# Ledger of designs, part 26: peptides against a protein of PDB entry 1LOE

Target 1, 181 residues: chain A of PDB entry 1LOE
Amino acid sequence: TETTSFSITKFGPDQQNLIFQGDGYTTKERLTLTKAVRNTVGRALYSSPIHIWDSKTGNVANFVTSFTFVIDAPNSYNVADGFTFFIAPVDTKPQTGGGYLGVFNSKDYDKTSQTVAVEFDTFYNTAWDPSNGDRHIGIDVNSIKSINTKSWKLQNGKEANVVIAFNAATNVLTVSLTYPN
Target 2, 181 residues: chain A of PDB entry 1LOE as posed
Amino acid sequence: TETTSFSITKFGPDQQNLIFQGDGYTTKERLTLTKAVRNTVGRALYSSPIHIWDSKTGNVANFVTSFTFVIDAPNSYNVADGFTFFIAPVDTKPQTGGGYLGVFNSKDYDKTSQTVAVEFDTFYNTAWDPSNGDRHIGIDVNSIKSINTKSWALQNGKEANVVIAFNAATNVLTVSLTYPN

## One batch from the design tools (peptide; aimed at target 1 H51)

Design b2_p21_5_s1 (made by RFdiffusion4, then SolubleMPNN; from b2_p21_5, 11 letters changed)
Fold by OpenDDE base, seed 5:
Structure b2_p21_5_s1 (fold): chain B 181 residues (1-181), chain A 21 residues (1-21)
Amino acid sequence: as target 1 above (181 residues)
Amino acid sequence: GAAQAEVRILSMSFSSELDLS
């Protein structure tokens, strides 16, 4: 069995196990993906490749990730755009910003993307988001158009705890989000 | 227009297990 694990409780100025892309950076022991400035796209990648699929056996890894995030907007009314946790090829580079969250380029299914993401989407994009207009968590497979979504109430400036788990045997991905305070 | 938000990650952990059999 091949295993990979890491834990980051404080994001240092020289975080050796992360690769920063675009506007992503660390400050005050936090990872900042985007500032409250238009047209910013930031990403952070774990620096070591993760063996998520084995070509010889066809087996897929089980994984679990937990993180705490804050979305901090000037107001709670019209907030753009959200962020994702994603898994993509090793050579991945920032993709289209805005509603594409820097990880996708199309609402059309694109198998060449080889990208799976869990989105925490704060902005309603008419062309692909759920018609109810709610802020939502979405599961994205090779497209910004989610295969499944769940409404989520943003608490502006508050810490949210997330757990994402994938069971390869059942092919089930679970997402939980809580505001502990 | 929409207001761009600051997104911060405070902590993160990850673990994976891949069966090679």
Scores: peptide ipSAE 0.754, ipTM 0.950, DockQ to the pose 0.914
OpenDDE base, seeds 1, 2, 3, 4: peptide ipSAE 0.754, 0.746, 0.746, 0.743; ipTM 0.950, 0.948, 0.945, 0.940

Design b2_p21_5_s2 (made by RFdiffusion4, then SolubleMPNN; from b2_p21_5, 12 letters changed)
Fold by OpenDDE base, seed 3:
Structure b2_p21_5_s2 (fold): chain B 181 residues (1-181), chain A 21 residues (1-21)
Amino acid sequence: as target 1 above (181 residues)
Amino acid sequence: GSSQAEVSILSMSFSSELDLS
């Protein structure tokens, strides 16, 4: 069995196990992906490749990730666009198209992207988001158009705790989000 | 993309387990 694990309780100014892309950076012990300005795309990648699929056996890894995030919008009625947790090939590059959360570039399924993401989407894009217009959590497989979504009420400026788990035996991804305060 | 909010991650953990048999 191959295992990989890491834990970051505080994001330092020289976080050696992360690769920063675009406008992503660390400050005040936090990883900041975007600021409250237009046209920002920030990402951070774990610096070491993770063996998530084994070509010899066909086996896929079980994984669990947890994180705490804050979205702080100066205007609670104008919050764009959200963010994602994602797993992608090592040569993944930031995407700058509006509404694609820096990860995808199409609503069409593209298996060549080999990208899975959990989106925390705060902006309604009529072309692919759930028609109710709610802010939502989505599971994205090779497309910004989620294969499944659930409404989520953003609490502006408050800490949210997330747990994402994948069970390879059942092929089920679970997402939990709570506001403890 | 555009942003009208600051998005920050405060902490994170990850673990994976791959059966090679």
Scores: peptide ipSAE 0.711, ipTM 0.920, DockQ to the pose 0.721
OpenDDE base, seeds 1, 2, 4, 5: peptide ipSAE 0.687, 0.711, 0.693, 0.708; ipTM 0.909, 0.920, 0.911, 0.921

Design b2_p21_5_s3 (made by RFdiffusion4, then SolubleMPNN; from b2_p21_5, 10 letters changed)
Fold by OpenDDE base, seed 5:
Structure b2_p21_5_s3 (fold): chain B 181 residues (1-181), chain A 21 residues (1-21)
Amino acid sequence: as target 1 above (181 residues)
Amino acid sequence: GSAQARIDILSISFSSELDLS
């Protein structure tokens, strides 16, 4: 069995186990994906490749990740755009920004993307988002158009706790989000 | 117009297990 684990509770100014892309950076012990500035895309990758799929056996890894995030917008009415936790090929680079969240380029299924993401989407894009217009959590497989979504009430400026778990045997991905305070 | 938001990650943990048999 191959295992990988890491934990970061305080993001340092030179966090050696992260690769920063675009506008992503660390400050005051936080990882900042974006500032409140238009047309920015920030990403951070774990610096070591994770063996998530074995070509010999076809086995897929079980994994669990937990993180705490804060979205802080000037107002809570029309907030753009959200972010993702994602798994992508080692050589992945920032993709289309805005509603594509820097990880996808199309609402059409693109197997060459080889990207799975859990989105925390604060902005309604008519072309692909759930028609109710709610802010939502989505599971994205090779497309910004989620295969499943659930409404989520953003608490502007508050800490949210997330747990994402994948069970390879059942092929089930679970996501939970709570505001502890 | 939309309001661009600051997005911060405060902490993260990750673990994976791959059966090679």
Scores: peptide ipSAE 0.755, ipTM 0.947, DockQ to the pose 0.908
OpenDDE base, seeds 1, 2, 3, 4: peptide ipSAE 0.741, 0.741, 0.741, 0.739; ipTM 0.939, 0.938, 0.941, 0.937

Design b2_p21_5_s4 (made by RFdiffusion4, then SolubleMPNN; from b2_p21_5, 11 letters changed)
Fold by OpenDDE base, seed 1:
Structure b2_p21_5_s4 (fold): chain B 181 residues (1-181), chain A 21 residues (1-21)
Amino acid sequence: as target 1 above (181 residues)
Amino acid sequence: GSAQAEVRILSISGSSELDLS
């Protein structure tokens, strides 16, 4: 069995096990993906490749990740845009910003992106988001148009705890989000 | 107009296990 594990409880100014892309950076021991500025894309990648699929056996890895995030907007009425947790090829680069969250370029399925993301989407994009306009958690496979979504109530400026788990045997991705306070 | 937000990650952990048999 091949295994990978990591834990970052405080993000240092020179975090060796992360690759920073675009506007992503660390400050005050936190990872900041974006500031409250338009037209920014920030990403951070775990620096070690993860063997997620074995071509010889066809086996896919089980994985779990847990993280705490804060979305902090000047106001809570129309918050843009959210963020993703994603898995992509090792040579991945920032993609389209805004509603594409820096990880996709199209609402059309594009297998060449080889990207799976869990989006925490705060902004309604008419072309692909659920028609109810709710802020939502989405599972994105090779497209910004989620294959499944669930409404989510943003608590502006509050810490949220997330757990994402994938069971290869059942092919089920599970996402949980809680606000402990 | 939209309100641009700051996104911060405070901590993260992860693990993966791949059966090669």
Scores: peptide ipSAE 0.731, ipTM 0.942, DockQ to the pose 0.899
OpenDDE base, seeds 2, 3, 4, 5: peptide ipSAE 0.714, 0.723, 0.707, 0.728; ipTM 0.930, 0.931, 0.933, 0.939; seed 2 fails the geometry check

Design b2_p21_6 (made by RFdiffusion4)
Pose (drawn by RFdiffusion4):
Structure b2_p21_6 (pose): chain A 181 residues (1-181), chain P 21 residues (1-21)
Amino acid sequence: as target 2 above (181 residues)
Amino acid sequence: SDYYAKIEVKNISFSSSLNLN
């Protein structure tokens, strides 16, 4: 049995248990992944590797993560590219920016990726996004093309509370985001 | 037109459990 847990309710200026990649930094008690600036990537990883499954036994971990996040755009219309919570190899480095969300490099399945991410996507990319053109939440496994999506109406500047849970018994990954009110 | 946003996380928690028996 192995468990890993942590909570950070207010980020400090020297959050030594995070690894920052790209423009990721902490400011005014928040984890800032991108400023409202063009053509940038920010990533932050929890510093400890987590044992998610075991080859000897074949057992897979149950887990839950929750966080509040804010997307603050200049207005409700010109908003790109989005935000992900991701599970990747211990040595993960930033991948392609823009619509690939710093996490993937292709619309095709790429076995060497070994990452699954839940995306909160705010920009329709004709090549792979749901053709309805809506902003959405997606589950991505080794591709920027989501295996599943749900339209989501972004509330600019507002706090969204999200819970992502994985039940090892069903292999169900559930994602909930709620806007207050 | 230019498209961009500021993205912040205000708080986070995580927990996992793996059984090795």

Design b2_p21_6_s1 (made by RFdiffusion4, then SolubleMPNN; from b2_p21_6, 11 letters changed)
Fold by OpenDDE base, seed 3:
Structure b2_p21_6_s1 (fold): chain B 181 residues (1-181), chain A 21 residues (1-21)
Amino acid sequence: as target 1 above (181 residues)
Amino acid sequence: MDYTAEVRILSISFSSELDLS
């Protein structure tokens, strides 16, 4: 069995096991993907490639990730755009299209993207988001248009705890989000 | 209209296991 694991409880000023893209950076021991400014995209990648699929056997890895995030917006009623946890090819580059969360570039399914994301989407994009307009958690496979979504109530400025787990045997991805305070 | 937001990650843990047999 091939395993990969890492844990970061405090993000250092020169975090060696992360690759920063766009406007992503560390400050005060936190990873800041974006500041509250317009037209910004920030990402951070784990620096080592992860063997998630084996071409010889066809096997896919089981994985689990947990993280704590804060979205802090000056206007609680209008918050763009959210963020994603994602798995993508090693040569992945930040995407700048509005509403694509820095990861995707189309609502059309593109298998060559080889990108899976869990989105925490705070802004309603009419062209692809659920028609009820709710902020939501979504599972995105090779497209910004989620294959499944669930409404989520953002608590502005509050810490949220997330757990994402993938079971390869069942091909099921689970997501949980809680506000501990 | 201000729609901006700061997004911060405070901590993260990741683990994966791949059966090669």
Scores: peptide ipSAE 0.771, ipTM 0.956, DockQ to the pose 0.922
OpenDDE base, seeds 1, 2, 4, 5: peptide ipSAE 0.771, 0.764, 0.767, 0.770; ipTM 0.955, 0.955, 0.954, 0.955

Design b2_p21_6_s2 (made by RFdiffusion4, then SolubleMPNN; from b2_p21_6, 11 letters changed)
Fold by OpenDDE base, seed 2:
Structure b2_p21_6_s2 (fold): chain B 181 residues (1-181), chain A 21 residues (1-21)
Amino acid sequence: as target 1 above (181 residues)
Amino acid sequence: NDYTAAYSITSMSFSSELNLS
C-alpha cells in the first residue's frame, strides 16, 4: 500500500510543501487564496505528487482531507465566486474564466481534464449552478457543473470546518461542513 | 458594490492510501 499524508496547522511564509499559483500566498499563518479584490485567482498545490490511481490494477486511493476556511466578504450579499479543494494532474495551471473557480474551463463534461473538486460556491452562475440560487457545496467531476450540490449558509468571517472523504470501495465521496462557533 | 471576498485556509490535513494489489 502506498500512503501519503501531511498536516499543516500554521501556514508559514515559506511553506516548503506547497506550490503557490496565481495570487495565492501565506500571511498571518494562513493560506490566502485571494484578497477581496476583482479579477483574482489564487491556488496552492501540495508539492509532492499523490498516487491516486494505479494503472496496473485500476485501484483508486482512499483519501481524507480536513481543513478550516474563512470567507471574508466586504458585502455579505455580494460575494465572489468561491473556492475549491481539488485533485488534478501534476501540470495543472490556474484557470481564469469567471465562475470556474480557477480549476475548470467548461460546464461540459471533459474526462481528459482528470480533475475532481469540491466547490464552496458563493456566487450564482445561471449557466450551471442550481436554480435556487443558494450558496452551495458541489462535487465537480471534470466540469464546473456539479454532479451533486447541497445548499449551505455562509457565515461571513467565521471559521468553517470541512471534512472530505473518498471511499474507493464504494465510490462515495462525502463532504461535511460545520461552523463550530 | 463589487462581488469580492478573501478566501483563506487556516489549517489542513490530508491522508491517502492506495492498494497496489
Scores: peptide ipSAE 0.778, ipTM 0.955, DockQ to the pose 0.924
OpenDDE base, seeds 1, 3, 4, 5: peptide ipSAE 0.770, 0.777, 0.775, 0.777; ipTM 0.952, 0.955, 0.952, 0.953

Design b2_p21_6_s3 (made by RFdiffusion4, then SolubleMPNN; from b2_p21_6, 10 letters changed)
Fold by OpenDDE base, seed 3:
Structure b2_p21_6_s3 (fold): chain B 181 residues (1-181), chain A 21 residues (1-21)
Amino acid sequence: as target 1 above (181 residues)
Amino acid sequence: PDYTAEIRITSISFSSVLDLS
């Protein structure tokens, strides 16, 4: 059995187990993906590769992640674009296309991307987002166009608790989001 | 219009288990 685990409750100024990309950085013991400025993309990667799939056996890892986030927008009615938790190949690079959440670059399914993401999407992109226009949680497999979505009401400036779990035996990814306060 | 936002992660935990048999 191969296992990987980490926990970060305070993001330090020199967080050695993270690789920062784009505008991502730490401040006040928090990971800041974006400031409230235009045309910004920030990412952070766990610094060690995670063995998530074994080519010899075909086995896929079970995994669980839990995190707390805050989206803090000066205008609660216009908030772009959101963020993702994602798993991607080790050479992954930030993507700057608008609406692609720094992870994808097409709505077309691309198996070579080998990228899965859970999106917390605050901006309606008519070309790929659910037609109701709601802010939503989505599961993205090799495309910004989610395979499944659920409406989500953003509480601006409030902490949200997220749990994402993947069961390899059932091939089911579950997501929960709560506002505890 | 202003559509900017600050996005912060305040804590995270992760665990994975891969069976190699």
Scores: peptide ipSAE 0.779, ipTM 0.960, DockQ to the pose 0.939
OpenDDE base, seeds 1, 2, 4, 5: peptide ipSAE 0.778, 0.777, 0.777, 0.779; ipTM 0.959, 0.960, 0.959, 0.959

Design b2_p21_6_s4 (made by RFdiffusion4, then SolubleMPNN; from b2_p21_6, 11 letters changed)
Fold by OpenDDE base, seed 3:
Structure b2_p21_6_s4 (fold): chain B 181 residues (1-181), chain A 21 residues (1-21)
Amino acid sequence: as target 1 above (181 residues)
Amino acid sequence: ADYTAEIRILSMSFSSELDLS
């Protein structure tokens, strides 16, 4: 069995196990994906490759991740675009297309992207988001157009706790989000 | 209008397990 694990309780100024892309950086012991400025995208990658799929056996890894995030917008009614937790090939690059959350570049399914993401989407894009216009959590497989979504009410400036788990045997990914305060 | 937002991650953990049999 191959295992990978890491835990970061404080994001240091020289966080050696992360690779920063775009405007992503650490400050005040936090990982800042974006500041409140226009046309910005930031990402952070775990610095070591994770063996998530074995070509010889076809087996896929079980995994669990938890994190705490804050979205802090000057205007609670207009918040773009959100962020993702994602798994992608090691040569993944940030994407700058509006609404694609820095990860995808098309609403068309593209199996060659080999990218899965859980999106926390605060902005309604009519071309691919659920028609009710709600902010939502989505599961994205090789496309910004989610295979499943659930409405989510953003609490601006508040800490949210997330747990994402994948069970390879059942091929089920679960997401939980809570506001403890 | 202003649509900007600061997005921060405060803490994170991850674990994976792959059966090679």
Scores: peptide ipSAE 0.777, ipTM 0.955, DockQ to the pose 0.930
OpenDDE base, seeds 1, 2, 4, 5: peptide ipSAE 0.775, 0.773, 0.768, 0.774; ipTM 0.954, 0.954, 0.953, 0.954

Design b2_p21_7 (made by RFdiffusion4)
Pose (drawn by RFdiffusion4):
Structure b2_p21_7 (pose): chain A 181 residues (1-181), chain P 21 residues (1-21)
Amino acid sequence: as target 2 above (181 residues)
Amino acid sequence: SDYYAEITVKNISFSSSLNLS
């Protein structure tokens, strides 16, 4: 049995248990992944590797993560590219920016990727996004093309609370985001 | 037009449990 847990309710200026990649930094008690600036990527990883499954036994971990996040855009219309919570190899580095969200390099399945991410996507990319053109939440496994999506109406500047849970018994990955009110 | 946003995370928690038996 192995468990890993942590909580950070207010980020400090020297959050030594995070690894920052790209423009990721902490400011005014928040984890800032991108400022409202063009053509940038920011990533932060928890510093400890987590044992998610075991080859000897074949057992897979149950887990839950929750976080509040804010997307603050200049107005409700010109907003790109989005935000992801991702599970990747211990040595993950930033991948392609823009609509690939710093995490993937292709619309096709890429076995060498070995990452699954839940995206909160704010920009329709004709090549792979749901053709309805809506902003959405997606589950991505080794591709920027989501295996599943749900339209989501962004509330600019507002706090969204999200819980992502994985049940090892069903292999169900559930994502909930709620806006207060 | 230019498209961009500031993305921040205000708080986070995580827990996992793996059985090795």

Design b2_p21_7_s1 (made by RFdiffusion4, then SolubleMPNN; from b2_p21_7, 8 letters changed)
Fold by OpenDDE base, seed 5:
Structure b2_p21_7_s1 (fold): chain B 181 residues (1-181), chain A 21 residues (1-21)
Amino acid sequence: as target 1 above (181 residues)
Amino acid sequence: NDYTAEIRITSISFSSVLDLS
């Protein structure tokens, strides 16, 4: 059995186990993906490769992640674009910004992307988002167009708790989001 | 109109287990 685990409760100014990309950085013990400035993309990667799939056996890892986030928008009625938790190849670099959330380049399925993401999407993109226009959580497999979504009500400036778990035996990914306050 | 947002992660934990058998 191979295991990988990490926990960060205070993000340091030189967080050794993270690789920062684009506009992502740490300040005040928090990871800031973006400031409230147009045309920015920030990412942070865990610095060590995670053995998620074994080529010899074909086995896929079980995993669980939990995190707390804040989206703080000056205009609560128009908030772009959201963010993702994602798993991608070790040499991954920032992709298309805006509605593609810096992790995808197409709404068409692209197996060469090798990227799975859970999106927390605050902005309605007509070309691929659910037609009801709701802010939503989505599961994205090799495309910005989610394979499944659920409406979510953003509480601007409040902390949200997220749990994402993957069961390899059942091939089921679960996502939960709560606002404790 | 301003549509920007600051996005912060305040904590994270991760654990994975891969069976090699």
Scores: peptide ipSAE 0.770, ipTM 0.955, DockQ to the pose 0.926
OpenDDE base, seeds 1, 2, 3, 4: peptide ipSAE 0.769, 0.758, 0.768, 0.767; ipTM 0.954, 0.949, 0.954, 0.953

Design b2_p21_7_s2 (made by RFdiffusion4, then SolubleMPNN; from b2_p21_7, 10 letters changed)
Fold by OpenDDE base, seed 5:
Structure b2_p21_7_s2 (fold): chain B 181 residues (1-181), chain A 21 residues (1-21)
Amino acid sequence: as target 1 above (181 residues)
Amino acid sequence: ADYTAEISILSMSGSSELDLS
C-alpha cells in the first residue's frame, strides 16, 4: 500500500511542502489564496505527487482531507468568487479566474482537464450555477458546472471546518462543512 | 460594487491510501 499524509497547523513563510501559484502566498501563519483585491487567482499545491490511481491494477486511492478556511469580505452581500479544493495533474497551472475559480476553463465537460474539485462558491454565475442563486458547495468533475451541489450559508469572517473524504470502493465523495463558533 | 474577499486557509491535513494489489 502506498500512503501519503501531511499536517499543517500553521502555514510558515517557507512552507516547503507547498507549491504556490498565482497570487497565493503565506502570511501571518495562514495560506492566503486571495486578498480583497480584484482579478486575482491564488493556488497552492501539495509539493509531492499523490499516487491516486494505479495503472497496473486500476485501483483508486482512498483519501481524506480536513481544513479550516475563512472568507472575509468587505461586503457580506457581494462576495466573489469562492475557492476550491482540487485534484489535478502534476503539471497543473492556474486556469481561468473569476467564476471558473482558477481551476476550470469551461462549463462543458472536458475530460482532458483531468480535474476534480470541491467548490465553495460564493457568487452566482447564471450560466452554470444552481438556479436558486444560493451560495453552495459543489462537486466539479472536468467542468465548472457541478454534478451535485448543496446550499451553504457563508458566515463572513468566521472559521469553517471542512472534511472531504473519498471511498474508492463505493466511489462516494463526502463533503462536510461546519461553523464551530 | 466591491465583490472582493480575502480567502485564507488556517490549517490543513490529509491522507491517502492506495492498494497496489
Scores: peptide ipSAE 0.768, ipTM 0.954, DockQ to the pose 0.930
OpenDDE base, seeds 1, 2, 3, 4: peptide ipSAE 0.192, 0.765, 0.765, 0.748; ipTM 0.640, 0.954, 0.954, 0.950

Design b2_p21_7_s3 (made by RFdiffusion4, then SolubleMPNN; from b2_p21_7, 9 letters changed)
Fold by OpenDDE base, seed 2:
Structure b2_p21_7_s3 (fold): chain B 181 residues (1-181), chain A 21 residues (1-21)
Amino acid sequence: as target 1 above (181 residues)
Amino acid sequence: PDYTAEIRITSMSFSSELDLS
């Protein structure tokens, strides 16, 4: 069995196990993906490759991740675009198309992208988002158009706790989000 | 209109296990 694990309780100015992309950086022991400015994309990658799928056996890894995030918008009604937790090939680069959350570049399914993401989407894109217009959590497989979504009520400026778990045996990915305060 | 937002991650953990058999 191959295992990988890491834990970051404080994001230092020289965080050795992260690779920063775009506008992503650390401030005040936090990872800041974006500042409140237009046309910005920030990402952070775990610095070591993770063996998530074995080509010899076809087995897929079980994994669990937890994190705490804050979205802090000057205007609570208008908040764009959100962010993702994602798994992608090691040569992954930020994507700058509006609404694609820095990860995808099409609503069409593309298996060659080899990218899965859990999106925390605060902005309604009519071309692919659920028609009710709700802010939502989505599971994205090789496309910005989610295979499943759940409405989510953003609490602007508040910390949210997230747990994402994948069970390879059942092929079920679970996402939980709570606001402890 | 202003629709910008600051997005921060304050903590994170990850673990994975891959059966190679």
Scores: peptide ipSAE 0.775, ipTM 0.959, DockQ to the pose 0.925
OpenDDE base, seeds 1, 3, 4, 5: peptide ipSAE 0.775, 0.774, 0.769, 0.775; ipTM 0.958, 0.959, 0.958, 0.959

Design b2_p21_7_s4 (made by RFdiffusion4, then SolubleMPNN; from b2_p21_7, 8 letters changed)
Fold by OpenDDE base, seed 3:
Structure b2_p21_7_s4 (fold): chain B 181 residues (1-181), chain A 21 residues (1-21)
Amino acid sequence: as target 1 above (181 residues)
Amino acid sequence: ADYTAEIRITSISFSSELDLS
């Protein structure tokens, strides 16, 4: 069995096990994906490739990730665009198209993308988001158009705890989000 | 209107296991 694990409780100024892309950086021991400025995309990748699928056996890895995030907007009613936790090929590059959360570039399903993401989406894009217009959690497979979504109420400036787990035997991805405070 | 937001990750853990048999 091949295993990979890492834990970061304080993001250092020279975090060796992360690759920063776009405007992503560390400050005050936190990973900052974006500042409150226009036209910004920030990403961070775990620096080592993770063996998530074995071509010889066809087996897929089980994985669990847990993280805490804060979205802090000057205007709670106007918040764009959100962020994702994602798994993508090692040569993945940030995408700058509006509403694509720095990860995707089309609502069309593209199997060659080989990208899965859990989105925490704060902005309604009429072309692909759920028609109710709610902020939402979505599961994205090779497209910004989620295969499943759940409404989520953003608490501006508050810490949210997230757990994402994938069970390879059942092919089920689960997501939980709580505001502990 | 201003739609900007600061997005921060304060901690993360990850684990995976892949059966090669």
Scores: peptide ipSAE 0.775, ipTM 0.956, DockQ to the pose 0.933
OpenDDE base, seeds 1, 2, 4, 5: peptide ipSAE 0.772, 0.771, 0.770, 0.773; ipTM 0.954, 0.955, 0.954, 0.955

Design b2_p21_8 (made by RFdiffusion4)
Pose (drawn by RFdiffusion4):
Formats: structure tokens, sequence, C-alpha cells
Structure b2_p21_8 (pose): chain A 181 residues (1-181), chain P 21 residues (1-21)
């Protein structure tokens, strides 16, 4: 049995238990992944590796993460590229920016990726996004093309509360985001 | 054996800020 847990309700200026990659930094008690600036990537990882499954027993971890996040765009129309919570190898580095969300490099399955991410995608990329063109939440496994999506209407500047849970008994990954009111 | 790391990532090409509260 192995458990890993943590909570950070207010981020401080020297959050030593996070690894920052790209433009990720903490400001005014928030974790800032990108400022409202063009062509940039920010990533932050919890510093401890987490044991998610075991080859000797074949057991896989149950887990829950929750967080509140804000997307603040200049207006409701010109918004890119989005935001991900991801599970990646211990040595993960930033991948392709733009519509690939710093996490993937291809629309095709890439076995060497070894990452699964839940995306909160605010820009329609004709090549791989749901053709309806809506902003959406997706589950991505080793590809920027989501295996599953759900349209989501962004509320600019508002706090969204999200819970992602994995049940090892069913292998169900559930994602819930709620806007207050 | 089965160790991975978790994190957040965001990109912006259209002047959009992404923050975790």
Amino acid sequence: as target 2 above (181 residues)
Amino acid sequence: DGYYRVGFSATSTKNTAYQVV
C-alpha cells in the first residue's frame, strides 16, 4: 500500500514542492501557467513521483485530484489554446506548444508519449478537434485527438472547480467541472 | 516500476492567461 497526498490552497512565492517548466510561476497566491501573452507554454509538476500501478501485482491506484482554475482572456472570442491536467513519466519535459498544449506532438497515437491528460480546450483546431467547433473538455491518451469530448461554455475570468477521479476497479476516469451559479 | 508524475500545462497563442487558484 502506498499513498501520496497533498493540498495547496494558496500558492506561495517559493513553492518548493513544484517543478516549473516553461513560463510557470506563482504570483499573488496563484499558480500562473501562462500570462495573457502570445505563443508561450507553462507547466508545473508536483515534485514527488507517484506510484500509479505495480507490475508485480498488476494493481493500479485509485486517485482523485481537484482544483480551481481561471482562464482570463481579452474577450470571449479570441481565446487560445487551453489548459491540461496530465499524468506523464517522471522525466516529462514540455512537448509541442500551440494547440498541442505542451503535452503532445501528434494527432496520431504515439506509444512513446506515455501520457494521459484531461484538456480544457479553448481553440478549435480543424485538424483534430470536434468538428462542431465548440470549446470542450477532452480525455487524451497519447494523442492530441481526444478519445472523448464534451462541449463546455467558457465563462471568462470566472472560477471553475474541477474533480478528476480514477477508479481502479472499473478503469473509469471521470471529469467534472462546475461553474458556480 | 509504475512511477509517474502529475502536473498542469497551458499554452496561449491569443493572449489568454491560465491560472490555478

## One batch from the design tools (peptide; aimed at target 1 N142 L173)

Design b2_p22_1 (made by RFdiffusion4)
Pose (drawn by RFdiffusion4):
Structure b2_p22_1 (pose): chain A 181 residues (1-181), chain P 22 residues (1-22)
Amino acid sequence: as target 2 above (181 residues)
Amino acid sequence: FSASGNAKVEVVNWSFSSTLTA
């Protein structure tokens, strides 16, 4: 049995248990992944590796993560590219920016990726996004093309509370985001 | 966490737990 847990309710200026990649930094008690600036990537990882499954037994971890996040755009229309919570190899480095969200490099399945991410996507990319053109939440496994999506109406500047849970018994990954009110 | 594009993205708070059972 192994458990890993942590909580950060207010981020400090020297959050030593995070690894920052790209423009990720902490400011005014928040984890800032990108400022409202063009063509940039920010990533932050929890510093400890987490044992998610075991080859000897074949057992896989149950887990839950929750966080509040804010997307603050200049207006409700010109908003790109989005935000992901991801599970990747211990040595993960930033991948392609823009619509690939710093996490993937292709629309095709890439076995060497070894990452799954839940995306909160705010920009329709004709090549791979749901053709309805809506902003959405997606589950991505080794590709920027989501295996599953749900339209989501962004509330600019507002706090969204999200819970992502994985039940090892069913292999169900559930994602909930709620806007207050 | 990762973010890319032209909008400001911030995480206000965060918690995580995992359990691997033998």

